# Designs tried in a protein design run: peptides against a protein of PDB entry 1MQS. Part 186

Target 1, 223 residues: chain A of PDB entry 1MQS
Amino acid sequence: ILKMLFLNKDLNNNDNITTITDDIFNQQEIIWKVLILDIKSTATISSVLRVNDLLKAGITVHSLIKQDRSPLPDVPAIYFVSPTKENIDIIVNDLKSDKYSEFYINFTSSLPRNLLEDLAQQVSITGKSDKIKQVYDQYLDFIVTEPELFSLEISNAYLTLNDPKTTEEEITGLCANIADGLFNTVLTINSIPIIRAAKGGPAEIIAEKLGTKLRDFVINTNS

## One batch from the design tools (peptide; made by RFdiffusion4, then SolubleMPNN)

Design b2_p28_2_s3 (from b2_p28_2, 13 letters changed)
Fold by OpenDDE base, seed 5:
Structure b2_p28_2_s3 (fold): chain B 223 residues (1-223), chain A 28 residues (1-28)
Amino acid sequence: as target 1 above (223 residues)
Amino acid sequence: SDVYGYIHKDGNIEFFIGNKEYKIELVA
């Protein structure tokens, strides 16, 4: 929990909470943050930390996610909430409204695949994925630092890849579509990268196609 | 959609097709 409050930086786990917070407070510039909780996480935080601990950790204000909150567009926010559709929707709405400067999302339990997909899709649509700085699962099932979340508008890819009746041509076509989608997420690359992917599966095919597209793009851009 | 994921700041891509995870490393 303390690690989360310090944006998941490495902390000395052998020290007590007070010592850790005091050391950081005294030795480093404090980054003031907003802490957004739900009912469950509020109980968790209250059981471990005192108000003074939050202050020393740079928490200027804490609020419930379902409560009306004033916008603080210049202040980063830490979300520590349950992985629910409702909470994800609220976070995305906060993102859309530029309620905070940066978003550090910490889910209190395992994030289901369907919710990860939903989060990725919604964030990608906003065009503000750069404001999502972290996504953590507290059980380490999913951890991303400085993520750019995306969802490609491709349906039945899994079924297609795993259907024994699918032809090689269909697989190749699907992989090309995926590569095209991935390319759009890496348009900021100005050099031809070395691409590494696992051999013998879709990743290899996708990587090859992505590489070709990237090479073509770079060559055309630099010519 | 069943294809989604995230890109690291360094360009590395982690994506899912269904419930299976794939990784593509981009090294500049």
Scores: peptide ipSAE 0.226, ipTM 0.862, DockQ to the pose 0.357
Fold by OpenDDE base, seed 1:
Structure b2_p28_2_s3 (fold): chain B 223 residues (1-223), chain A 28 residues (1-28)
Amino acid sequence: as target 1 above (223 residues)
Amino acid sequence: SDVYGYIHKDGNIEFFIGNKEYKIELVA
């Protein structure tokens, strides 16, 4: 939670909340932020943090997501809300209306694929994806901007992988295409990584192919 | 497209094929 309040920067977690907030308050320029909650997250925050802690973390005001909120176009906003269609729609509407300067979205639990796609699609339509600085859930962190979000424009991949009539060659070919797409997303990597993936499925095949492509690329660029 | 995903801050890739989720970890 503290990490979230400081825009998911690395914090020294060995200290008490008060010590951390005091140190940051004293050593760094405070970035004032708005904290937007829902009913569930309000309970969570209240159980862990005091009002004074929020203030020390740079939270100037907090509000419920469903409440009418005044625009603060020069102030960044932290959303800590449930991953629901309703909340996503509200966030997108806030984005459209330029309610805040920047949007740091933290979902209280795992963000389902369908909701991620919905969020990405809606944000893309607004043309204001650059204002979405972070999207986090309980387990994941990512930036919902291109090129961090990607679609490989591959049709019927799921069907191909699950059709009993699909040949091994066809699966391999599909995995190669996916690997090619993924490779393009990580072209900024200038080292040869060790790639890990779940064994026994498409991920393993894709990972292997991606690894080969990365190795070949690095070797060719360094020669 | 039914292949959709995102890159994590640490460089790891999470993607979906249909409704199935896949993750590829890049370890430097």
Scores: peptide ipSAE 0.204, ipTM 0.846, DockQ to the pose 0.337; fails the geometry check
Fold by OpenDDE base, seed 2:
Structure b2_p28_2_s3 (fold): chain B 223 residues (1-223), chain A 28 residues (1-28)
Amino acid sequence: as target 1 above (223 residues)
Amino acid sequence: SDVYGYIHKDGNIEFFIGNKEYKIELVA
């Protein structure tokens, strides 16, 4: 929790909360942040931290996610909330409305993949993925830092890859579609990269196809 | 959609097909 309040920076775990906060307060410029909680996480925070601890951690305001909150577009926000569809929708809405300058999302428990997909999909549509600086859950430790979230409009990819009746042509075709999608997410690349992927699986095929597309793109754009 | 993920600041791609994670590293 304390690590979360300091934007998941490495902290000395041997020190108590007061010592850590005092050291940071004395040695570093405090980054003022907003802390967005839900009912469950409020209880969790209250059990571990005092109001003064939050203040020392740079939390200027804390609010419930379901409450109407004033926009603070110049202030980064830390979300510490349950991984629910409702909370994800609210976060995305906050993102859309530019409610905060940066979004550090910490889920209180494991984020299901379907919800990660939903988050990625919604964020990708907003075009404001750059404002999401972190996505963490308490099970995986962290999902991504400074992510560019995306969702490809490809259905039944998992089933296709795992169906024993799927032909190699179908797999190749699917991988090509995935590569196309990934290519669109990395259009800002202006150099020909060396692509590394695990051997013997879809990633290898996708990587090869993506590499080809990237090379072609770079060559064509530089011509 | 079954395919989603994120791109790291360095351009590396991590994506999921269903619940399985894949990684593609872009090295300059």
Scores: peptide ipSAE 0.186, ipTM 0.828, DockQ to the pose 0.358
Fold by OpenDDE base, seed 4:
Structure b2_p28_2_s3 (fold): chain B 223 residues (1-223), chain A 28 residues (1-28)
Amino acid sequence: as target 1 above (223 residues)
Amino acid sequence: SDVYGYIHKDGNIEFFIGNKEYKIELVA
């Protein structure tokens, strides 16, 4: 929980809550944050932390996710809520409305894949994916960070791929564009990976193009 | 955009085109 409150920075876990909060408070500039809870997480937080602990952790205000909350567009928000469709929708709405500057999402339990996909999709539509800084599960295991969630800003890709009138050249072109986009997301890779993709579909074409681009990049960089 | 996705910890890419999911595995 403390790790979450400090934006999942590495903490020396051997210290008690007071020591940790004191050390962080003394050593680092406090980052003021909003803590968004639900009923369950409220109980959890209340059982472990005191109000003063929250303050020391930089929590300036906490509220329930279903409550009307005032916008704090310059303040980062920590969500510690149940992984439900409802909560995801609320988070996305908060994102759309620029309610907070940054979003650190911590789910109180495991996030189902379908909900993760839903979150990703909705976030991508908003064009504000950069504000989603972290997504963690109940054990503070990393799910997604900002650089890892992406939208390629390609329109009508689905239609293009599924329209029987689409030419092979058009499909190839689209796949190339997608590969280019994906390439940008993996630029941090220091090695040339072997790329595997499902055969017979766009993924294969995309993978091939991505592989070529990666190889070319590595060759050019090492040269 | 109807193309979106995320990179897994292992470098694998999961992306969506519309409602269809695609996966590209990067094997070091």
Scores: peptide ipSAE 0.198, ipTM 0.836, DockQ to the pose 0.373; fails the geometry check

Design b2_p28_2_s4 (from b2_p28_2, 12 letters changed)
Fold by OpenDDE base, seed 4:
Structure b2_p28_2_s4 (fold): chain B 223 residues (1-223), chain A 28 residues (1-28)
Amino acid sequence: as target 1 above (223 residues)
Amino acid sequence: SGVYGFIKKNGNIEFYIGNKEYSIELVA
C-alpha cells in the first residue's frame, strides 16, 4: 500500500511505515496526490494506515470514487478501487473531464483481461492515454504504464480490413500505417528482434513491415 | 475503427482494431 501511495517507486521494505514516510517527507520528495477509494478499499486503507500516514505520503485529499469529486486538474490521482466495469467507467469519465493531471490506477484485485481491454479502448477514444501513468493489480503487479499504452489514431482501420471491397493494396497500405505507429512505440529497442505474429491475417503483414522498419532503424543508428 | 493497444512486459505488442485483437511478439 505504501508503495502505491508513492507511485509504486521502490521503497525499502525493511523500514516501517513511520520511517518510510518520515524519510520521504523530510527529503521534500513528496508528490501531493489525491487518493480515490471505494468502500472496500477504504476499509483496507483504514486498517493499515493512519490519517497522518496518508498525509506524510502526500495524500492531500481522499474520497470515494462514486462521490461527486471536485476537479483538481493539476494534481495527480491514485485510484485504489475494485476492478469493476463501473469503476473503470468512472475513471475514464474522470479522464475525459480532466479531473486530475495524472492517473495512477491500482486495482484491489486482479484485473480481468476484458476489463483491461475495455479500459484501453475507452482511454484510446479520449485521446488522453498519456495521462494514464500506471495500472496495477492488488499485488502491485505491473500491467500498463505510460507510454506502453498507445493509440495510433488510424481512422477506418476496422472498416478497411472488414470490407470485402477492400483491395489487397489498401490492406497493405493500412498495415504499413499500423506498423509505422507500432514502430514509434518500440523505439527504445536497441536490438533487432524476432517478430512473430499469427499467419494469414493483418498481423502477419504488420509484423513483417514492423520488422523491416526495426531492422532498418537499428542499422541506421549503428552506422 | 481505431487502433489502440499496449506493450506487455513480455515484449509482446497487443493491439486492437475495433473489437478485434491482434498480437505481435517481439523476441530479443
Scores: peptide ipSAE 0.170, ipTM 0.823, DockQ to the pose 0.378
Fold by OpenDDE base, seed 5:
Structure b2_p28_2_s4 (fold): chain B 223 residues (1-223), chain A 28 residues (1-28)
Amino acid sequence: as target 1 above (223 residues)
Amino acid sequence: SGVYGFIKKNGNIEFYIGNKEYSIELVA
């Protein structure tokens, strides 16, 4: 929980809460944040942290996710809430309204796959995926961090792939565009990876094109 | 109907085209 309040940075687990907060507070400028909770997570936080601990962790204010909250567009927000469709919808609405500057999402338990997909889809529609910096679930298990969450602005990709009138050339072109987009998300790679994808579908074509781009990039940058 | 997804911690790419899920494994 304390790790979450410091944006999931590595902390020395051998120290008590007071020592950790004091050390971090003294090392660098504190980042003030808003903490968004639900009823269950409020009880969890209260069982582990004192009010003073929250303050030292840079929590300027905490609120319930379902209550009306004033926009703080220049302040980052930490969500610590149950993984429910309702909470996801609220978070997305907050994102749409630019309620906060950055979103650090921590679910109190395991996030079901269907909800993760729903979150990703809704975020992609907003065009503001860059504001979602982290997504964690129970025990602070990593799900996604920015820029690992991505949306490619490719129009009618699904329709193109599923239209029986679509030509092979059009599919190849679409896959090339997708590969280009994916390439941009993995520009930090400095080695030539082995790429594996399901055979006989778009993933294979995309993987092939992505592999070519990555190989060309690595070879050109290392020459 | 865009393309969206995640780069996983292990480097794998999970992406969606509409409601269809695709995965690409990157092995270093």
Scores: peptide ipSAE 0.175, ipTM 0.828, DockQ to the pose 0.373; fails the geometry check
Fold by OpenDDE base, seed 3:
Structure b2_p28_2_s4 (fold): chain B 223 residues (1-223), chain A 28 residues (1-28)
Amino acid sequence: as target 1 above (223 residues)
Amino acid sequence: SGVYGFIKKNGNIEFYIGNKEYSIELVA
């Protein structure tokens, strides 16, 4: 929980809450944040942290996700809420309305695949994916950070792939564009990966092209 | 909606073209 409050920075697990907060306070300027909770997570937070702990962690305001909240467009927000469709929709709405400057999303339990897909889809439509800095699943230890959540500006991709009139060359071209986009999201890779993808579809073509780009990049970087 | 998705820490890229899901695994 403390890790979450400090935007999932590495913390010394052997330290108590007071020591951790004091150390961080002494080492860096406090970043004021909004903490958005639901009923369940409120109970969780209350069981572990005191009000003073929240303040020391830089939580200026905490509120319920379903509560009407005033916009704080210059303040980053930490969501610590249950992985539900309702909460996802609210988060996306907050994103659309620019309610906060940055979004750090922490789900209190495992995020189902379908909800993750829904989140990604909705965020992509908003064009504001860059404001989502983290998506964390507490149980799966899964974290998505910018630019790991991505939306590529490729128009008519679905139509192109599904139109029977589309030529092989057009499909290849589209796949190349997608691969280029994906490449930009994985620039932090320092090794040449083995690429695996389903056979006989666009993913295979995309994977091949992505692999080539990654190999070229790594070779050029290490040369 | 175009192409959108996410990259997992394990190297899996899950992306969507329209409503169809695709996956690419990056194994280091």
Scores: peptide ipSAE 0.174, ipTM 0.821, DockQ to the pose 0.335
Fold by OpenDDE base, seed 2:
Structure b2_p28_2_s4 (fold): chain B 223 residues (1-223), chain A 28 residues (1-28)
Amino acid sequence: as target 1 above (223 residues)
Amino acid sequence: SGVYGFIKKNGNIEFYIGNKEYSIELVA
């Protein structure tokens, strides 16, 4: 929880809350943040932290996600909420409304894949994916770089990959399309990376194609 | 279903095709 409040920075796990907050306060400027909770997470936070602890962690205000909240467009927000469709919709709506400057999303439990897809899809449509800096659940640990929740909107990709009637050529074609989409997403890469993927599946094919595209792009850009 | 995903700060890509997760690691 403390890690979350400090935007998932590495913290000394051997220190207590006061020591951690004091060290951060003494060493760097406190980043003021808004904490968005739901009923369940409120109970969780209250069981671990005091109001003063939140303040020391840089939480200037905390509110319930379902409450009407005043916009603070210059303040980053930490969401710590249940992984539900409703909460995702609210977060996306807050994003659309420029409610906060940055969005650090932490789900209180495992985020189902379908909901992650929904989040990514909705965010991609807004064009404001750059404002989402982090998405976490209890099992996922990733920090999104500036523009980088994406939806490729490739129709029937899952069905194609899982249909026994799908030909190798069709799979290759689909993988190429996916690689193209990924390439567009990572166009800011200016180096030639080594790409690793699981062997024997679509990821391998996609990785190979993506690697080729990236290499070609770098070569063409530098020439 | 579409393809959805994100890029980690280290450049690694995680994406989903339907409900199946895939990852591509980028090594400098």
Scores: peptide ipSAE 0.167, ipTM 0.818, DockQ to the pose 0.373; fails the geometry check

Design b2_p28_3_s1 (from b2_p28_3 with E3N D6N Y8F K9M K11R L20Y E25K)
Fold by OpenDDE base, seed 5:
Structure b2_p28_3_s1 (fold): chain B 223 residues (1-223), chain A 28 residues (1-28)
Amino acid sequence: as target 1 above (223 residues)
Amino acid sequence: LQNAINNFMYRGNGEDLKYYAETGKLPP
């Protein structure tokens, strides 16, 4: 997240948030930016950063992507939003209207190829591709509640998994979604975890799915 | 892993998107 706020520049990972922000603040002139969020990313940011942290990172204003926003043509914008068609259309419209000087786009999860193609096509048509400075997948499908604890914030997961009326298909689908979220978390942390799960239940299914995803990813990236 | 993750997470800039739209390929 901090990397994103500093336009995806390399940061020293060994320091706490305060030390990093202080060092950057002291070494370089702060570039003021607008942060554009959606409901999901707002929760994520709020769980990790304080308002003062945002200010130290040069975020002067943050707004929801669906809200009417005033043009700031001389100010760069950081988008941190879900990879949806709706959000892409809004970003492109903002680009067309010259709402900001530069666009740094960070999707909260993996951008599907079809949406990437759509984004690319729309941006190309505008003739303002030079204003799009970055497009990243951040893979932040989790909320940090404690330093060593996070939540995927999937509503009614426990109820769904334990309801006798829930179909096997629904359970499988939910487990897949959880595994995807965990996978994205692992990618964000940039460390391969040792997976521990309770045996004989949904947790085991999720662990197996996650393990498979991680193994496939490692094989594909080392290949 | 770090390199792979970084490469995957970065999708490009606006010029890359334009190139992709025109050629169907990501820029080298």
Scores: peptide ipSAE 0.234, ipTM 0.740, DockQ to the pose 0.666; fails the geometry check
Fold by OpenDDE base, seed 1:
Structure b2_p28_3_s1 (fold): chain B 223 residues (1-223), chain A 28 residues (1-28)
Amino acid sequence: as target 1 above (223 residues)
Amino acid sequence: LQNAINNFMYRGNGEDLKYYAETGKLPP
C-alpha cells in the first residue's frame, strides 16, 4: 500500500510506515496526489493506514470513485479500486475529461484479460494513453485487523461451512474462494507461510488448495 | 519471489496498453 501511495517506487521495506514516510518527507519533495477509492478499498486502506499516514504520503484528497469529483488537472491521481467494468469506464471518463494530470491505476485484485483488453481499447481511443503512467494489480482481498491477524471478510463463512444443510459443492466453492483470498494475502505479505490447519474439516481443504496454489506459483515464477 | 510478484503485478503503462490494443500482444 505504501509503495502504491508513492507511485510504486522502490521503498526500503525494512522500515515501518512512519520511518518510511518521514524519510521520504525529509529527503524528497512531496508530490501531492489525489487518492480515489471504492467502498472495498476504503475499508482496506482504513484498516492499514490512518488519515495522518495518508497526509504524510502526500495524499491531499481522497474520494470515492463514484462520487462527483472536482477536476484537478495539475494533480496526479492514484486509483485504488476493484477491477470492474464500471470502475474502468469511470477511469476512462476521467481520462477523457482531463480530470487529473497523471493516472496511476492500482486494482485491488487481478484484472481479468477481458477487462484489460477493454481498458486498453478505451484508453487507446482517447488518444491520451501517455497520461496513464501505471497499471498494477494489487492483491488486497483482506482486511487487517491486527498486525498479526487479518480477515477475508467473507460473510458467514463459518456458519456456512458448519451448516449441515450446506452442500459439498457449496463448501468446495467457498473453500476455493477462501484459498484465493489467502493466496492473494500471501503474495501481498511477500512471505511463504507455514500452513497449519485442523484436520478433517474445511480448514484442511483450504490448506490443501492454498498449498497447491503456492507451489504452482513458485514453480511458474522460478521458471 | 518479490521480483516475480512485482513483475506479475505490473500490467504496463498507457503506451503498453496502446500497444496491446493495436497488436493484441504485450510489449516486449
Scores: peptide ipSAE 0.219, ipTM 0.732, DockQ to the pose 0.673
Fold by OpenDDE base, seed 2:
Structure b2_p28_3_s1 (fold): chain B 223 residues (1-223), chain A 28 residues (1-28)
Amino acid sequence: as target 1 above (223 residues)
Amino acid sequence: LQNAINNFMYRGNGEDLKYYAETGKLPP
């Protein structure tokens, strides 16, 4: 996250947030930026950063992507948002309107090919592709509550999984979403996990899906 | 895993997007 806030410059990850921000502050001129978030990414940011941390990173203003925002044509913008058609359309509209000077786009999870194509096509049509400085997949689909515990913050997941009225298709869909979130978490942590789950329930389904995703990922990337 | 992650993660800029839109391929 801090790397993103510093426009994806290399940072020493061995230091705490305060040390990192202080070191950067002392070494480089602060570039003031705006941070554009959605509801999900707001929760993620809030779990790991304080308002003061954002300020130290040069974030002068942060707002929700769906909120009306005033143009700041001389200020770079960092987008940290979910990879959705809606968000892409908003970003492109902001680009068209010259709302900011530069656009640093960071998606919270993997951007599907169809959405990448859509983004690319729309940006190309604007004639302002030069303002898009970066596009990253951050794969941050979780909230860190403590060093060894995190949450995907999926609303009513427990209720849905335990409701007798929930269909098998709905359960499967939810388990897939959870597995996707866990997959993103694994990628973010950059460590191969040992997966443990209770047998005979949704947790096992999720574990199997996650295992499959990891295997497929390794196979596809090594090919 | 690190190599896999690096290969999978999309990294690009507006010019890359333009190229992709035109060719259907990512720049080398």
Scores: peptide ipSAE 0.230, ipTM 0.737, DockQ to the pose 0.598
Fold by OpenDDE base, seed 3:
Structure b2_p28_3_s1 (fold): chain B 223 residues (1-223), chain A 28 residues (1-28)
Amino acid sequence: as target 1 above (223 residues)
Amino acid sequence: LQNAINNFMYRGNGEDLKYYAETGKLPP
């Protein structure tokens, strides 16, 4: 997230947020930017960053993507929003209207091919492709609650997993969803975890699924 | 891992999108 706020420049990830922001603030001139969020990403940002962190990162204004926003043609914009057709259309409209000087687009999850194609087509038609500086599709399927604790925000997960009436298929499906969320978390943290899980239950199923996903990812990216 | 993740997450810039729209392929 901090990397995104600094236009995806390399940061020292070993330091805490405060140290990083302080160091950057003291070492270089801050580029003021607009941060555009949606409801989901707002929750994510709020769980990870303080207002002061945003300020130190050069965020002068933050707003919801669906809100009416004043044009700031001389200010770069960071979009951190879900990959939806609606959001893409809004971004393209903002591009058409020259609402900002530069566009740094960060999707909160994987952008599917069909939406990528749509984005590409619309951007190409505008003739303003040069203003799109970056497109990233990050994986933020979690909310940080504590430094070493996070939540995937899956509704009724505990109840579902512990209800005797829940079918094996339902459990397997939920475990797959959890594994997907954890996988996305790993990608966001940029570190491969050591997986530990209790044996004989859903946790083991999740661990196995996650392990497989990680192995496949490593193989595919390193080959 | 870091490099792999970065490569995976980066979809390109506006010029890349334009190229994709025109050719149906991502830039090499």
Scores: peptide ipSAE 0.235, ipTM 0.740, DockQ to the pose 0.625

